Peptides against a protein of PDB entry 5NXQ. Designs and how they scored, part 9

Target 1, 114 residues: chain A of PDB entry 5NXQ
Amino acid sequence: EIQIPVSMAAEEEYLRSKVLSELLTDTLENDGEMYGNENEVLAALNGAYDKALLRLFASACSDQNVEKALSLAHELKQDRALTAAVKISERAELPSLVKKINNIREARYEQQLK

## One batch from the design tools (peptide; aimed at target 1 A58 C61 K87)

Design b1_p22_2_s3 (made by RFdiffusion4, then SolubleMPNN; from b1_p22_2, 12 letters changed)
Fold by OpenDDE base, seed 1:
Order: sequence, then structure tokens, then C-alpha cells
Structure b1_p22_2_s3 (fold): chain B 114 residues (1-114), chain A 22 residues (1-22)
Amino acid sequence: as target 1 above (114 residues)
Amino acid sequence: SSAAKRKEFLEKSEEIIDETFA
């Protein structure tokens, strides 16, 4: 597992906390409480989390910062998000990054088989 | 320009993200 640099980790944590806080707030305000809909809340949180990461990922790609982009990709939770990262990498013309992200996805598939 | 290319790239990336989570 690739360790995230301290500076990047801080940025990630900031965005993560921000997104999660907003979603929790919205959920509580609109639904009253989380009881009985925990799975739905978690799904929404995961979605928002990956969306936020992908935006950072795209930014890293635009800077040609492959190492940062790869580190961000490792933090993605959903397979669909990894697929998005591949598409973004392809548009950025970063084939090495594409391969590495696909390796992440393949590794996760193998874990599911165990 | 390089700036224009980066802007376009980020816009396209946003489209990919939106489509992924639509």
C-alpha cells in the first residue's frame, strides 16, 4: 500500500471531512435521523467521497503529477470510481497511470474472490 | 494555450465524474 504524503493526506482529510459533514447534516435535516437508513446514508457518503477524490485526481493529472494521482486512486472506494479514474487518465494521456489503476482494480477483484 | 487545454481537460473530467455518479 502506498502511503500518502503528509501534505496530500491533509488535503484529503479536509475534503473528506467536509463532504461527510455536509452529507450528514443534510441527512439529519431532511430525514430526521439516520436510524433505519444507515445503508442509504453510507452509500451516499461513499459516493460523495469518491466524487471529491476524483476531482482531486483530475487536478493531479492536469499537473502531470502521476505519483499524487496514483495515491489518490488508491483511496477510491468504489469500482466505478476507479473506472472513472482510468477514463480521466486516458484523457490525460498517462498510460502508465492507466495501467497502475487497472492493477488496483484487478487486485480488488481478486480479494473479492477470496 | 496550455491553460486552455487544462481547463478543457478539467471540464471533460467533470463530465466523466457526473456520468459516473448520475
Scores: peptide ipSAE 0.713, ipTM 0.954, DockQ to the pose 0.415
OpenDDE base, seeds 2, 3, 4, 5: peptide ipSAE 0.704, 0.706, 0.706, 0.704; ipTM 0.956, 0.955, 0.956, 0.956

Design b1_p22_2_s4 (made by RFdiffusion4, then SolubleMPNN; from b1_p22_2, 11 letters changed)
Fold by OpenDDE base, seed 1:
Structure b1_p22_2_s4 (fold): chain B 114 residues (1-114), chain A 22 residues (1-22)
Amino acid sequence: as target 1 above (114 residues)
Amino acid sequence: SEQQKRQEFLEESQEIIDETFS
């Protein structure tokens, strides 16, 4: 069996989960029908999406590519995923990235308060 | 050694990810 690099596998999973999440979201918005399990399915998809992004994020951090890491962090959907990104950045000893990601979190908190 | 450190970092990162979505 062919072994797939972690980053490559993460990218494939990211693309797959992103497409599915967008399609389901569009369907819900256009059709206006809500089924009992739709939110649960979306949550699962968002989880897979963010997990894939975080793997790519970790790879970028390992390369000390702060700009790439930050761009990936902006694509994260869940707050818990941003928290994970902060932890990973701390382990990578990238304090500037930590601050920038915390700024993203704070901005999203402010939007929720409105 | 640098490759080993990178691999260890990625493993630790994976643990953080797994814990986040446990």
Scores: peptide ipSAE 0.718, ipTM 0.956, DockQ to the pose 0.785
OpenDDE base, seeds 2, 3, 4, 5: peptide ipSAE 0.714, 0.714, 0.715, 0.711; ipTM 0.957, 0.957, 0.957, 0.957

## One batch from the design tools (peptide; aimed at target 1 S62 A81)

Design b1_p23_1 (made by RFdiffusion4)
Pose (drawn by RFdiffusion4):
Structure b1_p23_1 (pose): chain A 114 residues (1-114), chain P 23 residues (1-23)
Amino acid sequence: as target 1 above (114 residues)
Amino acid sequence: AEEEEKEEFLEEAEEIIEEYAEE
């Protein structure tokens, strides 16, 4: 059976999780539960979404592509995932990227104060 | 040497990601 590179597999998993998360969120916001495990599936789905996105983020940092990495960080869902992205940026010694990601966290926290 | 450094970074970045996933 064909082996898939972890970088290429992450892109597919990111997109798949994005699609499935959007569909299941629309289902729960309008119709509610039907099968019985939608809430847990959506939670695991947002988890897999950010994990795959953090792997693409690490590749962008490895390639010194700060701009691509920031765009990937913007697509993150969990605030804890933005924290993980900051640590990956620090490990990659990209201080300019750390500041811009921390601006995202601060901006979301400002929405939390409204 | 640059390729070995990139491989080490990606390994250690994956450990950060697994720490996050375990939360």
Fold by OpenDDE base, seed 5:
Structure b1_p23_1 (fold): chain B 114 residues (1-114), chain A 23 residues (1-23)
Amino acid sequence: as target 1 above (114 residues)
Amino acid sequence: AEEEEKEEFLEEAEEIIEEYAEE
C-alpha cells in the first residue's frame, strides 16, 4: 500500500470530512426525513472535520505560518476545537495567534448570546 | 535541531488533538 505523508493525509481527511459535512448538512436542510440520529452523525462528522483541521493547523504553526494557521482556525466549527487550537498555539509560542483565536471565540460567544 | 523541535512540537500538538477527539 502506498504510504501518504502525514500532511497530505491530513489534507485528504479534511477535504473528505468537509465534503461529507456539507453534503449531510444540505441533505438535512433540504430533505426533512432522515434517520433519527442525523444530528449525532453530523456532530461526529464535525468532530472529525475539526480534528483534521487541527492537524493542518498544527502543521501551519510548525511552519510559523500564522496567517495560514489563522485562516484554518476560522474554519473550525466547534468551540472545543478552537480551544485546542489555542493550546497548540501556546505550545508553538505564538501569542499573537492565541489572541486572534480567542477573538474568534469571543465573537462566536457574542453571536450565541444574541 | 530545527527538525527535532518541529517533531517534538507536532507530537505535543497531536496529544492535544487526541485529547480533543476524546472529549
Scores: peptide ipSAE 0.645, ipTM 0.937, DockQ to the pose 0.803
OpenDDE base, seeds 1, 2, 3, 4: peptide ipSAE 0.643, 0.643, 0.643, 0.643; ipTM 0.936, 0.936, 0.936, 0.936

Design b1_p23_1_s1 (made by RFdiffusion4, then SolubleMPNN; from b1_p23_1, 8 letters changed)
Fold by OpenDDE base, seed 2:
Structure b1_p23_1_s1 (fold): chain B 114 residues (1-114), chain A 23 residues (1-23)
Amino acid sequence: as target 1 above (114 residues)
Amino acid sequence: DEEKRKEELLKEMEEIIEEYEKE
């Protein structure tokens, strides 16, 4: 049995989730419908996608790689995932990253208001 | 050592991720 490093496994899951999420999103945008459960599937895929990213984010934080962590945070889709990223950043004692992620959240809030 | 500290940190982060998943 081949043991896959955690980081590699996380990357694989991220890529898989990303592809599936994008495929579903594009299908909905282009075709407008699926089989009645597309919203639930999309939500689940987004959740898995963000979860995978959060693990990569955590790894970057553990390496004190703020720029990499920030780049990953920008890829997060859900606000709840950004909240998790903030908590992770706090545990990693990276206050500058906390501020930057909160700025991302605020920017998205502002976008929603427009 | 540093590696041990990183492992503990990652463990704490995983707990946060688990809480995220639970929500």
Scores: peptide ipSAE 0.567, ipTM 0.922, DockQ to the pose 0.858
OpenDDE base, seeds 1, 3, 4, 5: peptide ipSAE 0.566, 0.567, 0.567, 0.567; ipTM 0.922, 0.921, 0.922, 0.922

Design b1_p23_1_s2 (made by RFdiffusion4, then SolubleMPNN; from b1_p23_1, 6 letters changed)
Fold by OpenDDE base, seed 2:
Structure b1_p23_1_s2 (fold): chain B 114 residues (1-114), chain A 23 residues (1-23)
Amino acid sequence: as target 1 above (114 residues)
Amino acid sequence: SEEEKKEELLREMEEIIEEYAAE
């Protein structure tokens, strides 16, 4: 049995979740078909997607790679995931990253108001 | 050691992630 490093495993899960999330999103946008559970599936996929990203984010924070961490935060879909990213950043004692992530959240709020 | 500190930090971060996943 070959043991895969945690970071590589997280990347694999991220890619898998990303592909599935994008496929479902594209289907809904292009075909408009509803089978009754698409929203539930999408929510589940988004949850798994963000969870995988958060692990990558945590790894980046532990490496004190603020730029990489911020790039990953931009890929997060859910606001509650951004909140988790803020908490992680606080644990990593990266106040500049906290501010930048909060700016992402505020920007998304503003977009929703449009 | 620095490695031990990093491991502890990652454990704390994982706890935050699990709290997120539980919602």
Scores: peptide ipSAE 0.633, ipTM 0.936, DockQ to the pose 0.797
OpenDDE base, seeds 1, 3, 4, 5: peptide ipSAE 0.627, 0.630, 0.628, 0.629; ipTM 0.936, 0.935, 0.936, 0.936

Design b1_p23_1_s3 (made by RFdiffusion4, then SolubleMPNN; from b1_p23_1, 10 letters changed)
Fold by OpenDDE base, seed 5:
Structure b1_p23_1_s3 (fold): chain B 114 residues (1-114), chain A 23 residues (1-23)
Amino acid sequence: as target 1 above (114 residues)
Amino acid sequence: SEKEKKEKLLKEMEKIIEEYEKE
């Protein structure tokens, strides 16, 4: 797991987002070639990325803004983040959103099997 | 109040997010 230095805590979210963007850009520029620990780095950054989205998602749910919440859920990258989104939706008592997010998960599962 | 309920709800959701991070 990639750890962010404590000294960078104040800029952690911004820097993480920036690094993620740069990594993804570099990956595309290199025709999708991955080297060394790039996958691990990407996974770690994705975790932080999804965490940030989940907070936005939670806010949307608290506002009972299902459409905004759903749009944010589509931006989530990791399945475990979608699972968290489902739990959040359940706490917000938004069963329709739960169903829609589960549909996203199922669709991604099917894609992984291809 | 509704504001207090919302705040409480957000705190509960934050716990879910923190649990996600621990996985």
Scores: peptide ipSAE 0.590, ipTM 0.925, DockQ to the pose 0.525
OpenDDE base, seeds 1, 2, 3, 4: peptide ipSAE 0.584, 0.584, 0.582, 0.583; ipTM 0.926, 0.926, 0.926, 0.926

Design b1_p23_1_s4 (made by RFdiffusion4, then SolubleMPNN; from b1_p23_1, 9 letters changed)
Fold by OpenDDE base, seed 2:
Structure b1_p23_1_s4 (fold): chain B 114 residues (1-114), chain A 23 residues (1-23)
Amino acid sequence: as target 1 above (114 residues)
Amino acid sequence: SEQKKKEELLKEMEEIIDEYAAE
């Protein structure tokens, strides 16, 4: 049996979670109906999505690929996931990335206030 | 070695991800 590299496995999970999350979101926006547990399903999908992204993010950080890491951080949906990304960046000793991720968080806060 | 350092770093990062997933 062939073992898939961790990075490839993470990418596969990310793509799967992304597709499902987007599908559910589009369904709620366009059809507005599910099976009565829409919010719970969406939360679960978003959690799995961000978890997969964080693994890709961690990999990018370990490679000292700040540009890729930052691009991935922009794809994170939940604020708590951005917080995790900050912690990962700190562990990787990437202070510039920490600042940039915090800027993402601040920008989202401002957007919510509008 | 650099490879070992990278592996240890990834382990530490996985712990952070586990903490996120547990919330």
Scores: peptide ipSAE 0.629, ipTM 0.936, DockQ to the pose 0.800
OpenDDE base, seeds 1, 3, 4, 5: peptide ipSAE 0.624, 0.621, 0.624, 0.626; ipTM 0.936, 0.936, 0.936, 0.936

Design b1_p23_2 (made by RFdiffusion4)
Pose (drawn by RFdiffusion4):
Structure b1_p23_2 (pose): chain A 114 residues (1-114), chain P 23 residues (1-23)
Amino acid sequence: as target 1 above (114 residues)
Amino acid sequence: EEEEEKEEFLEDAEEIIEETFEE
């Protein structure tokens, strides 16, 4: 059976998780539950989404592509995932990227105060 | 040497991800 590179597999998983998360969120916001495990599936779905996105983020940092990495960070869902992205940026010694990601966290926290 | 450094970074980044999303 064909082996898939972890970098290429992450892109697929990110997109899949993005599509399935959007579909299941629309189902729960309009119709509610039908099968019985939608809430848990959606929670695991948003977890897999950010995890795959953080792997692509690490590849962008490894390639010193700060611009691509910031765009990937913007697509993150969990605030804890933004924290993980900051640690990956620090590990990659990209201080300019740390500041811009921390601006995202601050901006979301400002929405939390409204 | 540069490839080994990139592999170490990506292993460490994976550990950060798994620790952040550990149940």
Fold by OpenDDE base, seed 5:
Structure b1_p23_2 (fold): chain B 114 residues (1-114), chain A 23 residues (1-23)
Amino acid sequence: as target 1 above (114 residues)
Amino acid sequence: EEEEEKEEFLEDAEEIIEETFEE
């Protein structure tokens, strides 16, 4: 059995998590008939989504592909995931990426205050 | 050496990810 490379596995998980998250969101918006655990389900899906993205992000960092890494960081939904991306960027010794991700975080904080 | 460094980095990144989403 051919072992799927970690990066490919991460991409598959990302795509799956993204599709499921979008489908669930669309279903909730259209039918409104999700039971009381909808927020927990969404949170779990968002967690899996961001987790998968962060693995792709780490892979991009390892390749020194700052542009790809930054693009992936923009797709992150949770603040904790952005924090993780900063930590990973620091380990990758990519200070420019650290600054850019922190700018994303700051922009989101400002939006939440409105 | 470069491959080993990348592997170590990815392991460190995975640890950060796991800690971030630890329930």
Scores: peptide ipSAE 0.681, ipTM 0.947, DockQ to the pose 0.779
OpenDDE base, seeds 1, 2, 3, 4: peptide ipSAE 0.679, 0.681, 0.681, 0.679; ipTM 0.947, 0.946, 0.946, 0.946

Design b1_p23_2_s1 (made by RFdiffusion4, then SolubleMPNN; from b1_p23_2, 9 letters changed)
Fold by OpenDDE base, seed 2:
Structure b1_p23_2_s1 (fold): chain B 114 residues (1-114), chain A 23 residues (1-23)
Amino acid sequence: as target 1 above (114 residues)
Amino acid sequence: DEEKKKQEFLKESEEIIDETFAE
């Protein structure tokens, strides 16, 4: 049995979740067909996607790679995931990153109001 | 050491992630 490093495993899960999430999103946008459990599947996929990203985010923070961490935060879909990223950034003692992630959250709030 | 601190940080981060997505 070959043990895969945690970071590589997270990247694999991210890619898998990203592909599936995009596929379902495209189907809903292009076909407009809803199956009974599509919303549930989408929610589950979004969760897995953001979880994978947050693990990569934490890794970037541990490397003090603020730029990479911020780019990953922009890819997060759910507000709860951004909140988690803020918490992780605080633990990493990266206050500038905290501010930037909060700006992402505020920007998304403004978009929802439009 | 620094490696130990990183591992502890990653562990704490995983806990934050788990709490975030707990049902």
Scores: peptide ipSAE 0.699, ipTM 0.955, DockQ to the pose 0.788
OpenDDE base, seeds 1, 3, 4, 5: peptide ipSAE 0.697, 0.698, 0.698, 0.699; ipTM 0.955, 0.955, 0.955, 0.955

Design b1_p23_2_s2 (made by RFdiffusion4, then SolubleMPNN; from b1_p23_2, 10 letters changed)
Fold by OpenDDE base, seed 5:
Structure b1_p23_2_s2 (fold): chain B 114 residues (1-114), chain A 23 residues (1-23)
Amino acid sequence: as target 1 above (114 residues)
Amino acid sequence: SEEEKKKKFLEESEKIIEEAFAK
């Protein structure tokens, strides 16, 4: 069996989940109707998407690549994913990144309040 | 080693990720 590095595996999963999520979203938008568990499927895909991103994020943090890490954080969809990113950043001892990610969270909170 | 530290970091990060998305 071919051993795939963690980072490569994460990227593969990210790309896969991203494509599938986008396809599902497009389908739902085009059809305009719900037929069953589409929301659950979308949530699951979003979860996989964020998890994959977080793995890439952790890798970036381990490389002390703050800019890459931040870029990845902006792509995260769920608040729980951002929270995880904060925790990872804290462990990586990257306080500036922590602050920036918290700013992302706060901005999204404000948007949700409207 | 530095490589081992990174490996450990990634492993611990994975735990954080799994915890965040635990059902």
Scores: peptide ipSAE 0.711, ipTM 0.955, DockQ to the pose 0.964
OpenDDE base, seeds 1, 2, 3, 4: peptide ipSAE 0.711, 0.711, 0.710, 0.710; ipTM 0.955, 0.954, 0.954, 0.954

Design b1_p23_2_s3 (made by RFdiffusion4, then SolubleMPNN; from b1_p23_2, 9 letters changed)
Fold by OpenDDE base, seed 3:
Structure b1_p23_2_s3 (fold): chain B 114 residues (1-114), chain A 23 residues (1-23)
Amino acid sequence: as target 1 above (114 residues)
Amino acid sequence: SSSEEKKRFLEESEEIIEETFAK
């Protein structure tokens, strides 16, 4: 069995999911037909995207690279992913990062209200 | 060791990730 380093696997999955998500989104917006399952496909892709990002995020946290971790957190799409990032940050004992990610969440909540 | 600690951290993080997206 081939073992791929976590960071490499995460990068590959991130790039794959990001590209596919963008292509699908663009296709649906410009030329795509609606068949009723497009939203489910997009949700699945977004999930894979955030999962990959979170793995990169965890790697950054393990390196104590707060700036990189924060940058990755900003790329997360789903609130549940941000919540996961907070949990991971707490495990990494990075309280400053926890605060900053919570600020991201709060900002997104405010944007949804307006 | 630091390497083992990082490994454990990544494993625990993976569990958080999997639980987050579990249906």
Scores: peptide ipSAE 0.706, ipTM 0.951, DockQ to the pose 0.819
OpenDDE base, seeds 1, 2, 4, 5: peptide ipSAE 0.702, 0.706, 0.705, 0.705; ipTM 0.951, 0.951, 0.951, 0.951

Design b1_p23_2_s4 (made by RFdiffusion4, then SolubleMPNN; from b1_p23_2, 9 letters changed)
Fold by OpenDDE base, seed 4:
Structure b1_p23_2_s4 (fold): chain B 114 residues (1-114), chain A 23 residues (1-23)
Amino acid sequence: as target 1 above (114 residues)
Amino acid sequence: SEEEKKKEFLEESEKIIDETFAK
């Protein structure tokens, strides 16, 4: 059995989930076929996607790479994932990153109201 | 050590991530 480093595994999972999520989205938009389970599949893919991103995010925080961490946070899709990113940032003692991620969350809330 | 602190941080982060997506 081949042992894969955690960071590499996270990157692989991120890429896989990203591709699948985009493929599903494109299919729905271009073919117009909606099935009852498609939203559930998309949600599951988004979950895996954000989970993988958060692992990369944590790694970036551990390296004190705020810019990389912020870039990853912008790619997060779910609000719960942003909340997790805030918690991780707080534990990493990166208050500037906490503020910026909260700004992302607030901006998305405002978009929903418009 | 610094390396140990990073390890603990990543482990704690993994716990946060798992709890986030447990439901």
Scores: peptide ipSAE 0.707, ipTM 0.953, DockQ to the pose 0.751
OpenDDE base, seeds 1, 2, 3, 5: peptide ipSAE 0.704, 0.704, 0.703, 0.704; ipTM 0.953, 0.953, 0.953, 0.953

## One batch from the design tools (peptide; aimed at target 1 R55 A58 C61)

Design b1_p24_1 (made by RFdiffusion4)
Pose (drawn by RFdiffusion4):
Structure b1_p24_1 (pose): chain A 114 residues (1-114), chain P 24 residues (1-24)
Amino acid sequence: as target 1 above (114 residues)
Amino acid sequence: SEEEEEEREAFLEDAEKIIEETFS
């Protein structure tokens, strides 16, 4: 059976999680539950989404592509995932990227105060 | 170079550890 590179597999998993998460969120926001495990599936789905997105983020940092990395960070869902992205940026010694990602966290926290 | 490839692999392994610890 064909082996898939972890970097290429992460892009596919990100997109799949993004599609499935959007579909299941629309189902729960309009029709509610039908099968019985939608809430848990959606929670795991958002978890897999950010995890795959953080892997692509690490590849962008490894390639010194700060701009591509920031765009990937913007697509993150969990605030804890933004924190993980900051640690990856620090590990990659990209201080300019740390500041811009921390601006995202601060901006979201400002929405939390409204 | 060979040293750059080793550093890149080490970074990606450390980044994976951060992901797994964050989402454990």
Fold by OpenDDE base, seed 2:
Structure b1_p24_1 (fold): chain B 114 residues (1-114), chain A 24 residues (1-24)
Amino acid sequence: as target 1 above (114 residues)
Amino acid sequence: SEEEEEEREAFLEDAEKIIEETFS
């Protein structure tokens, strides 16, 4: 079988995980009926989603495409993923991006405190 | 350049480690 480039594979996984995560979330919110380990499934899907995004994020950083990287960071769902994005940005020596991502994290913290 | 490509690959490897550690 032909090997798919990492970036393309990440894009595919991102799209798949995004669709499934949104579908499950919408089902819980609108139907309110799930069986078994719905929370575990959601967590797993969110993890896969953010993991895929972070690979795209790293790729954007490698291209020195700060705007694209920042846009991707906004799509991250979990705080741990944002933390990872900060670490990756630091490795990429993009301090402006680090600051912007930290601002995203702080904004979400404030929202949680509401 | 070849050197720049090597640095890029090294960065991507480090990024992957960060990602794996995050979701381990």
Scores: peptide ipSAE 0.698, ipTM 0.944, DockQ to the pose 0.874
OpenDDE base, seeds 1, 3, 4, 5: peptide ipSAE 0.695, 0.690, 0.694, 0.695; ipTM 0.944, 0.944, 0.942, 0.944

Design b1_p24_1_s1 (made by RFdiffusion4, then SolubleMPNN; from b1_p24_1, 10 letters changed)
Fold by OpenDDE base, seed 2:
Structure b1_p24_1_s1 (fold): chain B 114 residues (1-114), chain A 24 residues (1-24)
Amino acid sequence: as target 1 above (114 residues)
Amino acid sequence: SAAEEKKREEFLRESEAIIEETFA
């Protein structure tokens, strides 16, 4: 059995989850026809997607790569994932990143209100 | 250094816990 490094596994999972999430989203938005469990599937895919991203995010934080971490944070879909990113950033002692991620959250809140 | 690597591992472990708690 071949052991894959954690970082590579995370990237693979991210890509897979991203593709599947996009396909499902496109189907719902463009066709409006899915199986009866479409919302459940979408939620599961979004969760897997954000989990994979957060692992990459944590890795970037550990490398003190704030720019990469911020870029990854922008790719997060769920607010709960952004909250997790803030917590991770705090523990990484990256206050500038914390502020920037909170700005992302605030911006999304504003968009939801429109 | 070994100490730095240990801290990095601990950070990643803690981060994983945060992630798991978030999506539990």
Scores: peptide ipSAE 0.691, ipTM 0.949, DockQ to the pose 0.784
OpenDDE base, seeds 1, 3, 4, 5: peptide ipSAE 0.690, 0.690, 0.691, 0.691; ipTM 0.949, 0.949, 0.949, 0.949; seed 1 fails the geometry check

Design b1_p24_1_s2 (made by RFdiffusion4, then SolubleMPNN; from b1_p24_1, 12 letters changed)
Fold by OpenDDE base, seed 3:
Structure b1_p24_1_s2 (fold): chain B 114 residues (1-114), chain A 24 residues (1-24)
Amino acid sequence: as target 1 above (114 residues)
Amino acid sequence: SASEKAKKEKFLEESEAIIDETFA
């Protein structure tokens, strides 16, 4: 298991994880190597990224800012993170947001089938 | 209001629990 330093602030953690995830992805796409742990590193970074993003998402929901929440949901990478966003939206009593996030999930599933 | 603040705090705590469970 790879441990990644995290920030106490969701915003800082999000930005850091986003940058590192993007850099790692770009490196790997250009025949980069991480000494046999590329997938583990990527998974850890993506996890940290989505986790931080979901905290921002929850904050947006608490503000009843559906548009901001939806924008954040589009930035989520993992399906499990979208599922979490749906659960959070349900607790926030934002049914329109729930539907829109489910549409994102469905669209991604359809894309995977192509 | 104090009530609204408490509700938001509770919501954020529940959300954090969902997040932690998701990535456990």
Scores: peptide ipSAE 0.696, ipTM 0.948, DockQ to the pose 0.553
OpenDDE base, seeds 1, 2, 4, 5: peptide ipSAE 0.691, 0.688, 0.691, 0.688; ipTM 0.949, 0.949, 0.949, 0.949

Design b1_p24_1_s3 (made by RFdiffusion4, then SolubleMPNN; from b1_p24_1, 10 letters changed)
Fold by OpenDDE base, seed 2:
Structure b1_p24_1_s3 (fold): chain B 114 residues (1-114), chain A 24 residues (1-24)
Amino acid sequence: as target 1 above (114 residues)
Amino acid sequence: SAAEQARREAFLAEAEEIIDETFA
């Protein structure tokens, strides 16, 4: 059995989940076809996507690559994932990153309230 | 250094816990 490095596995899962999530989303938005399980599948895919991203995010934080970490945070879809990113940033002792991610969250809140 | 690597591994482990709690 071949052991895959954590970072490589995370990247692979990110890409796979991203593609599948986008395909499903596009289908729902453009075709409007519902089969009864799309919401559950989408939720699962989005979860896997953000989970993979957060692992990459943590890796970037460990490398003290704040710019990469911030870029990854912008790619997160779920608010709970952004919250996790804040927590991870706090543990990494990167207060500037914490502030910037909180700004992302606030911006999304405002957008959702329109 | 060994110390730096240990700190990095500890951080990544903590991050994994946060991730697991988030998606539990």
Scores: peptide ipSAE 0.697, ipTM 0.950, DockQ to the pose 0.785
OpenDDE base, seeds 1, 3, 4, 5: peptide ipSAE 0.693, 0.696, 0.693, 0.692; ipTM 0.950, 0.950, 0.950, 0.951

Design b1_p24_1_s4 (made by RFdiffusion4, then SolubleMPNN; from b1_p24_1, 9 letters changed)
Fold by OpenDDE base, seed 4:
Structure b1_p24_1_s4 (fold): chain B 114 residues (1-114), chain A 24 residues (1-24)
Amino acid sequence: as target 1 above (114 residues)
Amino acid sequence: SAEEEEKKKKFLEESEKIIDETFA
Protein backbone atom coordinates (compact mmCIF):
# COMPACT_ATOMS: atom_id res chain seq x y z
CA GLU B 1 0.00 0.00 0.00
CA ILE B 2 1.19 3.47 -0.89
CA GLN B 3 1.83 5.96 1.88
CA ILE B 4 -0.48 8.94 1.58
CA PRO B 5 1.23 12.33 1.64
CA VAL B 6 0.35 14.65 4.50
CA SER B 7 -1.29 17.12 2.16
CA MET B 8 -3.58 14.47 0.74
CA ALA B 9 -4.48 13.25 4.18
CA ALA B 10 -5.36 16.76 5.21
CA GLU B 11 -7.62 17.23 2.22
CA GLU B 12 -9.34 13.93 2.88
CA GLU B 13 -9.84 14.73 6.53
CA TYR B 14 -11.23 18.15 5.72
CA LEU B 15 -13.76 16.80 3.27
CA ARG B 16 -14.75 13.94 5.54
CA SER B 17 -15.28 16.24 8.47
CA LYS B 18 -17.28 18.70 6.42
CA VAL B 19 -19.54 16.01 5.01
CA LEU B 20 -20.02 14.42 8.41
CA SER B 21 -21.05 17.71 9.93
CA GLU B 22 -23.58 18.40 7.22
CA LEU B 23 -24.99 14.89 7.30
CA LEU B 24 -25.39 14.85 11.05
CA THR B 25 -27.09 18.22 10.95
CA ASP B 26 -29.51 17.08 8.29
CA THR B 27 -30.21 13.85 10.15
CA LEU B 28 -31.05 15.63 13.36
CA GLU B 29 -33.24 18.14 11.60
CA ASN B 30 -35.15 15.61 9.54
CA ASP B 31 -35.32 12.59 11.85
CA GLY B 32 -34.75 14.01 15.29
CA GLU B 33 -33.29 10.68 16.38
CA MET B 34 -30.07 9.09 15.18
CA TYR B 35 -30.19 5.82 17.09
CA GLY B 36 -33.46 4.84 15.47
CA ASN B 37 -31.81 4.59 12.08
CA GLU B 38 -28.16 4.19 12.97
CA ASN B 39 -27.49 1.65 10.23
CA GLU B 40 -28.84 4.00 7.60
CA VAL B 41 -26.78 6.83 9.03
CA LEU B 42 -23.63 4.74 8.91
CA ALA B 43 -24.34 3.75 5.33
CA ALA B 44 -24.85 7.37 4.41
CA LEU B 45 -21.60 8.32 6.11
CA ASN B 46 -19.69 5.70 4.18
CA GLY B 47 -21.30 6.83 0.97
CA ALA B 48 -20.53 10.45 1.60
CA TYR B 49 -16.96 9.58 2.50
CA ASP B 50 -16.35 7.66 -0.71
CA LYS B 51 -18.11 10.34 -2.72
CA ALA B 52 -15.74 12.95 -1.35
CA LEU B 53 -12.73 10.77 -2.07
CA LEU B 54 -13.86 10.16 -5.64
CA ARG B 55 -13.93 13.88 -6.28
CA LEU B 56 -10.33 14.09 -5.14
CA PHE B 57 -9.63 11.03 -7.24
CA ALA B 58 -11.06 12.67 -10.34
CA SER B 59 -8.96 15.74 -9.69
CA ALA B 60 -5.83 13.63 -9.43
CA CYS B 61 -6.70 11.88 -12.68
CA SER B 62 -7.19 15.21 -14.40
CA ASP B 63 -3.65 16.09 -13.33
CA GLN B 64 -2.42 12.76 -14.68
CA ASN B 65 -1.15 12.04 -11.18
CA VAL B 66 -1.49 8.27 -11.16
CA GLU B 67 0.26 7.78 -7.84
CA LYS B 68 -2.02 10.22 -6.06
CA ALA B 69 -5.08 8.71 -7.72
CA LEU B 70 -4.06 5.20 -6.70
CA SER B 71 -3.45 6.27 -3.11
CA LEU B 72 -6.93 7.72 -2.98
CA ALA B 73 -8.43 4.58 -4.49
CA HIS B 74 -6.94 2.50 -1.68
CA GLU B 75 -8.87 4.64 0.79
CA LEU B 76 -12.22 3.88 -0.82
CA LYS B 77 -14.43 1.62 1.29
CA GLN B 78 -17.23 0.46 -1.00
CA ASP B 79 -16.97 -1.69 -4.10
CA ARG B 80 -19.31 0.61 -5.99
CA ALA B 81 -16.87 3.43 -5.34
CA LEU B 82 -14.02 1.39 -6.79
CA THR B 83 -16.17 0.71 -9.83
CA ALA B 84 -16.71 4.42 -10.22
CA ALA B 85 -12.96 4.97 -9.92
CA VAL B 86 -12.39 2.50 -12.75
CA LYS B 87 -14.88 4.33 -14.95
CA ILE B 88 -13.22 7.64 -14.22
CA SER B 89 -9.77 6.16 -14.91
CA GLU B 90 -10.95 4.80 -18.24
CA ARG B 91 -12.21 8.20 -19.29
CA ALA B 92 -8.90 9.67 -18.19
CA GLU B 93 -7.18 7.14 -20.48
CA LEU B 94 -5.07 5.75 -17.66
CA PRO B 95 -5.01 1.99 -18.34
CA SER B 96 -2.31 1.27 -15.77
CA LEU B 97 -4.48 2.85 -13.10
CA VAL B 98 -7.48 0.83 -14.27
CA LYS B 99 -5.51 -2.38 -13.82
CA LYS B 100 -4.29 -1.43 -10.38
CA ILE B 101 -7.76 -0.50 -9.17
CA ASN B 102 -9.15 -3.76 -10.48
CA ASN B 103 -6.41 -5.52 -8.53
CA ILE B 104 -7.65 -3.77 -5.40
CA ARG B 105 -11.16 -5.03 -6.09
CA GLU B 106 -9.98 -8.57 -6.69
CA ALA B 107 -7.93 -8.56 -3.51
CA ARG B 108 -10.96 -7.48 -1.51
CA TYR B 109 -13.07 -10.21 -3.08
CA GLU B 110 -10.51 -12.79 -2.00
CA GLN B 111 -10.48 -11.41 1.52
CA GLN B 112 -14.24 -11.79 1.72
CA LEU B 113 -13.93 -15.47 0.88
CA LYS B 114 -11.65 -16.34 3.79
CA SER A 1 -3.25 25.83 -22.81
CA ALA A 2 -6.83 26.94 -23.07
CA GLU A 3 -7.69 23.78 -24.92
CA GLU A 4 -6.13 21.60 -22.25
CA GLU A 5 -7.98 23.44 -19.51
CA GLU A 6 -11.25 23.00 -21.34
CA LYS A 7 -10.63 19.27 -21.66
CA LYS A 8 -9.91 19.02 -17.96
CA LYS A 9 -13.08 20.92 -17.17
CA LYS A 10 -15.15 18.60 -19.31
CA PHE A 11 -13.49 15.57 -17.73
CA LEU A 12 -14.31 16.77 -14.24
CA GLU A 13 -17.91 17.38 -15.22
CA GLU A 14 -18.23 13.89 -16.63
CA SER A 15 -16.58 12.46 -13.53
CA GLU A 16 -19.05 14.28 -11.32
CA LYS A 17 -21.87 12.72 -13.30
CA ILE A 18 -20.40 9.25 -12.73
CA ILE A 19 -20.09 9.97 -9.02
CA ASP A 20 -23.65 11.26 -8.74
CA GLU A 21 -25.02 8.26 -10.58
CA THR A 22 -23.04 5.91 -8.35
CA PHE A 23 -24.55 7.32 -5.18
CA ALA A 24 -28.01 8.23 -6.45
Scores: peptide ipSAE 0.698, ipTM 0.947, DockQ to the pose 0.462
OpenDDE base, seeds 1, 2, 3, 5: peptide ipSAE 0.693, 0.697, 0.694, 0.694; ipTM 0.949, 0.949, 0.949, 0.949

